Peptides against a protein of PDB entry 5EG6. Designs and how they scored, part 90

Target 1, 151 residues: chain A of PDB entry 5EG6
Amino acid sequence: RLRSQTVSTRYLHVEGGNFHASSQQWGAFYIHLLDDDESEGEEFTVRDGYIHYGQTVKLVCSVTGMALPRLIIRKVDKQTALLDADDPVSQLHKCAFYLKDTERMYLCLSQERIIQFQATPCPKEQNKEMINDGASWTIISTDKAEYTFYE

## One batch from the design tools (peptide; made by RFdiffusion4, then SolubleMPNN)

Design b1_p25_8_s1 (from b1_p25_8, 9 letters changed)
Fold by OpenDDE base, seed 1:
Structure b1_p25_8_s1 (fold): chain B 151 residues (1-151), chain A 25 residues (1-25)
Amino acid sequence: as target 1 above (151 residues)
Amino acid sequence: EKYNSLYSDVEEGTVLKAKVVYPPV
């Protein structure tokens, strides 16, 4: 069976073949668990089970079918991404999406754009990387393809 | 506070296809 959980995160949306930010529209994405050794490509093998911090995931737009590159979902503490957290991902808790096989690049919201932000190492804490506020995300589980956000 | 954990409920080993889009730096 194929019934991946559909999730939303603030401002993340797909339109015109690109990921972008919208203050009013929230896109819905399938979140797929991948094996740690899964290679990048348009085709990928999914795994079954609870998603833990530190694991590799694919975010696929439920409407367009477009996906971000492989991401490592990491736990966030204040303005830092935790590199060694491995507990199950809790919904509504802050998280960061590290672009796998990059130099500390994270999925980031900057104004109306979705970009890569390079995190800064924490010299005194090797298990942490400093991220900006735009690289901190909140995941909400949903069964809808898309919904509108109202203040 | 405790929240429900995210779960990937897909048959183990299923191959999916999706166009990859890279955000700019």
Scores: peptide ipSAE 0.569, ipTM 0.899, DockQ to the pose 0.451
Fold by OpenDDE base, seed 4:
Structure b1_p25_8_s1 (fold): chain B 151 residues (1-151), chain A 25 residues (1-25)
Amino acid sequence: as target 1 above (151 residues)
Amino acid sequence: EKYNSLYSDVEEGTVLKAKVVYPPV
């Protein structure tokens, strides 16, 4: 049977030149794969291929051209970001966006705002960082319908 | 080369939306 769960969603969106979290609208973003040594900037060189966890990416609004800083896309296990996962990114799984070259800062929504949330190191597992729910993202190609799971 | 379809691969240049899903209140 289909799971009948009522959920609340907020989408990454650009409005008025700013990123925000909207419950009504979603932004369409290009996800670009960068080299690990790519510097921060408005102009960047992209790398062909399929994106893996641990790789550096850029999210660029397809409408406005607004871009977030360089991100490292990381696999999420429950409420932890995995630091060493390197398998292909799956749209079926939650992910986290680490702000590259920061002290454990992750892209996070708080109500309607997009903020940086500092993850807490996992004392027992050095390859994990604890994130909050607002930093656990679901990504989906705009040409795909949302997946449905059965119980 | 394409990975197994079960993984719903994300290729460079893919246009996507990103959301946070909260459980019911």
Scores: peptide ipSAE 0.554, ipTM 0.825, DockQ to the pose 0.084
Fold by OpenDDE base, seed 5:
Structure b1_p25_8_s1 (fold): chain B 151 residues (1-151), chain A 25 residues (1-25)
Amino acid sequence: as target 1 above (151 residues)
Amino acid sequence: EKYNSLYSDVEEGTVLKAKVVYPPV
């Protein structure tokens, strides 16, 4: 399940063909790794392996089978998304979901709605983009999770 | 550090189908 940091009790959920946030319901999602050159479509080829920041993923609702467009999962440091982080994704860290091939659009919680939020470039740090709190997510894995030692 | 890493555990090369939903801007 995916949880917004801004509203800790709000969870990403799919209902009626739309993504939204619910304080009472949560959605379980498959996170599929894609090749970097995988095109957008209703059909996609998945890869196996540990997911790293910077890689392209598909979030598919385990119940409805609906998916968000291709996302790049990025590491979050405070209120910034890191553009060059490439370590394995840890559910202990906040993350952001960049909508691939957009102008800095990120998956964002606004009240009960899921929207795209445009991040602001960091003037002094080209490897970072400023996001709002609603674009910061916590992933709680309900499937296979393995501990990876990283120094 | 210990990381509880996410894993894509579908067989390599599997083709999946899912309706794409775009959140509003």
Scores: peptide ipSAE 0.565, ipTM 0.893, DockQ to the pose 0.474
Fold by OpenDDE base, seed 3:
Structure b1_p25_8_s1 (fold): chain B 151 residues (1-151), chain A 25 residues (1-25)
Amino acid sequence: as target 1 above (151 residues)
Amino acid sequence: EKYNSLYSDVEEGTVLKAKVVYPPV
């Protein structure tokens, strides 16, 4: 059993045509599994099945349809992103979203803003990159009744 | 951190919310 802990929370949200981090509101996002060789674009093909760490994903806002660039979802261990983890993604574990085709840039919140944060190599472990707390995400499935979808 | 949750693995097409949980200042 986990001991009780007081924490603060900010959610990924879309407002005014932009992604931001809100303490009051949360956005509902589709997570799509892409092929590793899928090109960047508004339209994409998806793969069926459970998502594994190391795979390419798309996050699409269910309300606005706005999407983030292609991401690689990575497992987080403490304050490090694991580069070689490939087990199924669990909602019980924190994860990081690497911006695909960048130099160690990760999706990160800073106050109310969503930014890219550059991870630093781990000197002692080549299979890890050091990230900050703002780049360590928790993803949780949401009930369909909690959001409005616009097609 | 690991949370006490009944949520399972994440499948293609799952609708989710994403949050950052951090110690309060």
Scores: peptide ipSAE 0.582, ipTM 0.844, DockQ to the pose 0.068

Design b1_p25_8_s2 (from b1_p25_8, 10 letters changed)
Fold by OpenDDE base, seed 1:
Structure b1_p25_8_s2 (fold): chain B 151 residues (1-151), chain A 25 residues (1-25)
Amino acid sequence: as target 1 above (151 residues)
Amino acid sequence: EKFNSLYSDVPEGTVLKAKVVYPPV
């Protein structure tokens, strides 16, 4: 098993106090596990341990120290976010970041911007929500602050 | 537990600070 505090994802980085998208730049973030009852704020108490799907996490930019609001990391199956998955988060699998306490809002890449995308309920599958491709993320562990990636 | 699982490695109970930025809708 691989344990890591710092993660990187394509198309997400912080610049000028805002989150931006870049096809060439990979941002590095600290991923912190929070308690399910942790409130939103500039101060937060972190927990240790393996991160599981369905748990609340905080992504903090390793460079600027700016953070996204509390997120629930969810497992992705094709174009759906799974609401009831609870196994350990795998770096080999895509995930989605649900903005906690919202109406199905997910972190999403749209064009060159990072936005909130509202997922659509799955009428026939209550344990799933339909997301777009921009709301699916691949994250990898790293100790680097930020790097440029070219395909 | 799965191979390549992510882990929160900060000591339990640590209080951190970070400015919150909300992406637009």
Scores: peptide ipSAE 0.570, ipTM 0.903, DockQ to the pose 0.460
Fold by OpenDDE base, seed 3:
Structure b1_p25_8_s2 (fold): chain B 151 residues (1-151), chain A 25 residues (1-25)
Amino acid sequence: as target 1 above (151 residues)
Amino acid sequence: EKFNSLYSDVPEGTVLKAKVVYPPV
């Protein structure tokens, strides 16, 4: 499951065909690793292995089967997303989801809505982009993962 | 430091299908 650092009790889930956050409900998502060259589409090929920052992932709702577009998972340091971090993703650390092929757009919680937030470049630190708290997420997984496939 | 890593454990090369939803700007 995913939670925003803005409001720790609000979790990402799908309702009514839309992604949003709820303080009473949480959604379970499958996180799939994609090849860097994988194109956007309703059909995609997944890779296996440990997920590292900087890699392309797909988030798929375990209930509805709906997915967000391709995301690059990035490490977060304070109020910034790191562009060059490539270590394994830690569940104990904050992360951000860059929408691939956009101009610095990140998955963001605003009120109870999931939106795209445009990060601001850091002039003095070219390897960082400034994000708001709503674009900072924590990933919580369980040891046992059960997958459902949708066609 | 010690950490628990995320793992994509779906068999390599598996093709999945999912409707794509774009969050608004």
Scores: peptide ipSAE 0.561, ipTM 0.902, DockQ to the pose 0.432
Fold by OpenDDE base, seed 4:
Structure b1_p25_8_s2 (fold): chain B 151 residues (1-151), chain A 25 residues (1-25)
Amino acid sequence: as target 1 above (151 residues)
Amino acid sequence: EKFNSLYSDVPEGTVLKAKVVYPPV
């Protein structure tokens, strides 16, 4: 499940054919690794292996089978997304989802809606983009996590 | 706190199909 850092009890959820945030319900998602040159479409070829920051991923709802567009998963440091981090993604650590091939658009929680939020370039650090709290997410695995996370 | 690594465990080269939903701006 995916949880925004803005509200600890609000989770990414699919209902009625749309992605939204729920304080009462959460959806389980498959995260699939894609090749960097994989094009957008309803069909996509997946790769296996440990997911690293900077790689392209697809989030697919386990119930509805609906997916978000291609995302680049990025490491978060405070309120900034790191553009050049490439270490393995750590579950439960804050991350951001950049919508691939957009002008700094990130998956964001706004109230109860899932929207795109445009990050602002960091003036002092070219390898960082400033995001809001709603664009910071925590990933909680349903089957591979060895630790229970509480906030 | 310790975090586990995230792994994509679908067989390599598998083709999946999913309807794409775009969040609004």
Scores: peptide ipSAE 0.573, ipTM 0.895, DockQ to the pose 0.491
Fold by OpenDDE base, seed 5:
Structure b1_p25_8_s2 (fold): chain B 151 residues (1-151), chain A 25 residues (1-25)
Amino acid sequence: as target 1 above (151 residues)
Amino acid sequence: EKFNSLYSDVPEGTVLKAKVVYPPV
């Protein structure tokens, strides 16, 4: 039986039934691809394939099995989340996790807590939202990943 | 552009279960 790719990121781990931050610890998560029309719930149907920006994903803690709500993984350019990027997710770039069906809420690190942070729309750039540094994440695969070429 | 991509390799259509935790605002 195949499993989804395991990824790690700093400042994110689960303890005591909640997501917490740690500057010294890396959390390990399974990342699952969902269909765009998949509903929220404790049960979800996964899809296979390379994950692209703009797609819906589930992050499941590899230790506790607890999951964040449905997230849309978005490409980050400096301090902005790109709303229309659709290329394959690159581990070389930071990403943002938009909480699906919210008013621009993003997964964010604040001190020792993981919170939702509301992004600010960019009036002059409708395809971007302003996020803070805490809402940008570096994800590293803990499994061997194939190189993807995107021209 | 060459990079390592993320992927989901659980068989298509598999149903998984996980308790959902919402971060506070």
Scores: peptide ipSAE 0.567, ipTM 0.900, DockQ to the pose 0.460

Design b1_p25_8_s3 (from b1_p25_8, 10 letters changed)
Fold by OpenDDE base, seed 1:
Structure b1_p25_8_s3 (fold): chain B 151 residues (1-151), chain A 25 residues (1-25)
Amino acid sequence: as target 1 above (151 residues)
Amino acid sequence: SKFSSLYSDVEEGTVLKAPVVYPPV
């Protein structure tokens, strides 16, 4: 059996093989820490430890088992994502999920859809880039889940 | 319960498999 922390966020859930938004539903996801050099794919190797801002994570739907692509979890300051924050992720603060290896694309809620939103560079603050409110997520950890892994 | 830092509590080096879904632009 494997143990992983389950997180829940408002709006985001999986249905019909796609990620959808719902004002009435909270999605539950396993959050996995990856190595910075982990490649994208259906298979990935997980790491153990506290998750820090700036690290690469995988969000796997607890129901369907489907995952988003590799994300870098970033700290949010007002309407900006911090590029250099590296402290432990706090549930008290909103987070942004940068789609790794993209041009500033972030996971975003727009109307009733989950999309990629391109952040705007902040010229005067190179360690920040501007995101919209839809790209700022509040996540809450739920009970630690144990599940059986089949190889 | 208190809010705490997020963590990954899977054995180091475990390989998992999950289909990848890409949100649209």
Scores: peptide ipSAE 0.547, ipTM 0.894, DockQ to the pose 0.477
Fold by OpenDDE base, seed 2:
Structure b1_p25_8_s3 (fold): chain B 151 residues (1-151), chain A 25 residues (1-25)
Amino acid sequence: as target 1 above (151 residues)
Amino acid sequence: SKFSSLYSDVEEGTVLKAPVVYPPV
């Protein structure tokens, strides 16, 4: 049995084998912690423990079982993603999902689509990257047995 | 509380399988 924490986020759900955006529908996902050196693939080894910013995670749809690529969860400060934050991930704060091993690509909501958005480096702040609103996510943990939430 | 830190509590070392979907650029 899966015992990973189930989370829900607005504007992200899976339908027809693809990730879609919806203002009225919430998808339920398992969030899994990976080792920093875990390779990408359909199979992955999970770790246990509290998730910290900067760590590698996998988001798996609780309904379809489909997953996004490995993501680094990063803390968000206004319109920037913090590169060096390492405190435990708090549901009180927005977060960003950096697609691991990409050139500053982040999971992003654009209109009704889920896309990769390339962040812009902050010239004067090496520990920050500029993201847009669509790349800022709010995660809510849920104990509900329901896999899909509708507003 | 609903606003607690996120955690992964699957047994350490468990191997899971999930097809990977890449969002477009």
Scores: peptide ipSAE 0.547, ipTM 0.891, DockQ to the pose 0.545; fails the geometry check
Fold by OpenDDE base, seed 3:
Structure b1_p25_8_s3 (fold): chain B 151 residues (1-151), chain A 25 residues (1-25)
Amino acid sequence: as target 1 above (151 residues)
Amino acid sequence: SKFSSLYSDVEEGTVLKAPVVYPPV
């Protein structure tokens, strides 16, 4: 068993084999750092270290063990996601989760569903993409938890 | 006091297994 950092976010949980939204529940997830060249799959290799914006992460539900696809965690500034931010991820700031290898698709809350939302390029600023409020998340770090692993 | 940053505290090179769920478009 390994220790991994758990994170909590509002409006995200797993029910019935799918990711859903709940205004009354905070979902708990393991957050894992991946290498930038890590391929998508049911199995993935985890890296050690502080997580920075722009890096690839895996979110695994602490209850069901189900994972979202590879995500790039990006810093949020007002209504935009920053493409070039690389400072350490802070729970003091909102963030966005870009679905890696997609055309500007972000993890988004729409009503009570979790969907992919396509961001719009910012013409004046190439280092920014316009997102909606549903694509902005607040992450809170929680206690470390044990997790089953394979070697 | 300075807030701690998020981190991945797993042994380097560990392989994990988790079914992937794709949110709809």
Scores: peptide ipSAE 0.549, ipTM 0.896, DockQ to the pose 0.424
Fold by OpenDDE base, seed 5:
Structure b1_p25_8_s3 (fold): chain B 151 residues (1-151), chain A 25 residues (1-25)
Amino acid sequence: as target 1 above (151 residues)
Amino acid sequence: SKFSSLYSDVEEGTVLKAPVVYPPV
């Protein structure tokens, strides 16, 4: 049995073999943790554990089984993605998905389409990149109680 | 405080298959 946590986010789903945006539909995805040195491909080896910001993940559509390329999940502060945050991913905070091995490309919603958006460097804060609102995502698990911790 | 965290809970080392789709630039 597949035990990865199922997550859902607004404006992201798979239809017709591609990722699309919808204002009315929430896409359901399995989120898989990968090793930092995992190569891109149709086959990938999963790791277990709490997902932290800065780690590499795979989002796999629960319906079609199709996946986005390797992503680094990053914490969002206002309109910036934090490059050095490493705490556990909190569903209370927005996040950004950096496409691994790209020039600051992030998963972005633009005019009901899912695209790659290039973030701009923050000159005065090297640990931050400026993103637009479309590159900020809210993720909710289908079963929040299962993976809850106290602080 | 109670917090919800994302978790990957597939058996360590499991190999999965999923066709990759790239969003356009």
Scores: peptide ipSAE 0.530, ipTM 0.886, DockQ to the pose 0.457

Design b1_p25_8_s4 (from b1_p25_8, 9 letters changed)
Fold by OpenDDE base, seed 2:
Structure b1_p25_8_s4 (fold): chain B 151 residues (1-151), chain A 25 residues (1-25)
Amino acid sequence: as target 1 above (151 residues)
Amino acid sequence: EKFSSLYSDVPEGTVLKAPVVYPPV
């Protein structure tokens, strides 16, 4: 078995040193749990354990070894990201990746590109902020042989 | 349908190295 759980998601792929979108190809990534106070850098210290919403993670491409910046994985409810959810991350449930220490920037699919999308606050719901469909991701673990899911 | 939680299984305190790529705004 691998030291870190490998995950796969549609529309996220690494090629030519960049993250890009592909409707036909799946990228494989290691997901690493970080401490909440871990600083950004090429080197990072990982934690072990089940990943909960609200925690800081690193996604590292299993092929190229390139990583996205620190992300906070957040639970998604329809078109909103939940800011206060803290339950364990369920596979195949839609989630959002907030770029840590940004002004509501989320990992987003736009056409054939991977970009940062700025979420808008929910005026009457302080625990939510509005995202678009491109900022909602479905993740499957590659540790299991077969998965069935819906988007 | 019930699914298991994602997890990080690298030994606690392990230091990893990975170049950081920032998606454009």
Scores: peptide ipSAE 0.579, ipTM 0.907, DockQ to the pose 0.487
Fold by OpenDDE base, seed 1:
Structure b1_p25_8_s4 (fold): chain B 151 residues (1-151), chain A 25 residues (1-25)
Amino acid sequence: as target 1 above (151 residues)
Amino acid sequence: EKFSSLYSDVPEGTVLKAPVVYPPV
């Protein structure tokens, strides 16, 4: 499942053919690793292995089968997305989802809607982009050992 | 604190089909 790091906890959910956020309901998603050169489409070839920051992923709703477009999962440090992090993605660590082939567009929670948010370049640090709180997400595995954490 | 890593656990080379939904700008 996917949770936004906002004051009010919201979970990514699919209803009526659209993605939105709910504080009461959430969707379970399969996260699939793609090749870096995989093209966008309804059909895609998946790879196996540990997911690293900087890699291309597909999020597919386990209930509806609907998917978001190709995303690059990026590590989050405070309120910035790291562009060059490449270590394995750890559960429950803050991350951001860059919409691949866009101008710094990230998956973002705004009120109860899921939208694209354009990150701001960080002039002092070229390897970082400034994101808002709504663009910071936490991934919690549903089929692995559960961890307790404090925000 | 260290958490377990996420893993793509589908057989290598599997082709999946899923309608794509684009969030609005």
Scores: peptide ipSAE 0.577, ipTM 0.906, DockQ to the pose 0.478
Fold by OpenDDE base, seed 5:
Parts: sequence; C-alpha cells; structure tokens
Structure b1_p25_8_s4 (fold): chain B 151 residues (1-151), chain A 25 residues (1-25)
Amino acid sequence: as target 1 above (151 residues)
Amino acid sequence: EKFSSLYSDVPEGTVLKAPVVYPPV
C-alpha cells in the first residue's frame, strides 16, 4: 500500500459547535473509558483505570463538553489499525478511533474537516484494517502541548 | 460519580493530531 502524501499536520479542535481540524489551534480532550456494553448517549458511566487498545471510550472536549460518539481506540501499525491489540495506550504512538457499531468507519481529518473514513479489510490479515494517514492520530499530553503550542 | 481514565503515560487531558492527506478524501 502506497502511503498518502501529507501537506501539514492538524489538531482535533472544537469551534462553532463543531469538530474540525485546525493547523493553528488544538483542543484539549478527555478520554473516558466506558464499559463495552455502554449505550450511546450524552450521559455515560465512566470506568476507572488505564485505557487499553480495543476498549470503548468517549472523547469529550474539555472546554465545550462536546463529545463524539462512542469510539474504540485501536493501535496503529504503519497504515493499518489493529483489531486485536489490547496493550495500554501510550502517547506519541499512533492510534485510530473506530466509530463503534459502524462499518469500519474511523475518525479522520480531511483538510479542515473531520470525517468518517471507511477502512478497507486486509485480505491476508483478518486482524487488521487499512486506514489512511488522516485516520492515524498521535496522542499528546496537554502539558506537552501547552509548552509547545498556543491554545 | 465519575472516575478518571488515563493512558499509560498520558495525563487526564490529551491533544490529538493527525497529518493532512493529499488529496483529501
């Protein structure tokens, strides 16, 4: 698979009541761990503990409180999302956010927009799905981000 | 009552970045 060319890096951000991808601003988000059987809704029960790949999470903007639908955080290897990885999530490692209960839809940026990108199954590797670069997110602590970038 | 959920080496607040794909999809 040929990797897509990238022109810049953007950050997940909430502005004007919408999620978007900004080159200038970054949003601070809380990742809340949910039970696997937690239903979709504005209200949800948060579990304690370290987040592992494969678990269901809620991504909530710290400023606006806006949240994305339930996501499964998945480990990324090159241009593939791993479906069976279960080790603890670490910053600066790439991850993908699968929209739970969808047909392989992943949180993805396209220029300034946040979209759903449909991953392609890997023919020879059932535990992997092919994603594009815009669906491969890097997690950074807010402490590190505040030191480096303007909010 | 809410409980904190953390990454293994990330504090409670996180920033998410990704590359812009060209051409956009």
Scores: peptide ipSAE 0.349, ipTM 0.739, DockQ to the pose 0.115
Fold by OpenDDE base, seed 3:
Structure b1_p25_8_s4 (fold): chain B 151 residues (1-151), chain A 25 residues (1-25)
Amino acid sequence: as target 1 above (151 residues)
Amino acid sequence: EKFSSLYSDVPEGTVLKAPVVYPPV
């Protein structure tokens, strides 16, 4: 069994084998840090340490064990995602989840569904991408959990 | 106010397995 930090975010949860959104629920997920060169797959190697903006992470549902694809966690300023922020991720600060190796696709809440939303380049500032409110998330840390793992 | 930073404390190099779900476009 492994010990992992559990994080919670409003709306995001798993139902029927898919990720869904609910205004009444807070989803609980394990957050795992990956190497920048880690490939996508059902199996992945995790790293330890404080998570910084710009790093690659995996979110695994604490209930179903299902995971989202590799994400880059980015800092949010107003309605923009910052591409060059690299400070430690702070709880309760808004963040965005870029789907790695996509054309500016971000994890987004639309009505009651979780979708990919394509951010728009910011012509005035090359280090920013314009996102909508649905692509802005707030994360809080919860109690640590033990779970079965594969090695 | 300042809050604690998020962290990953699973032993370095551990391999995990989790089915991947892709959100629709």
Scores: peptide ipSAE 0.544, ipTM 0.901, DockQ to the pose 0.416; fails the geometry check

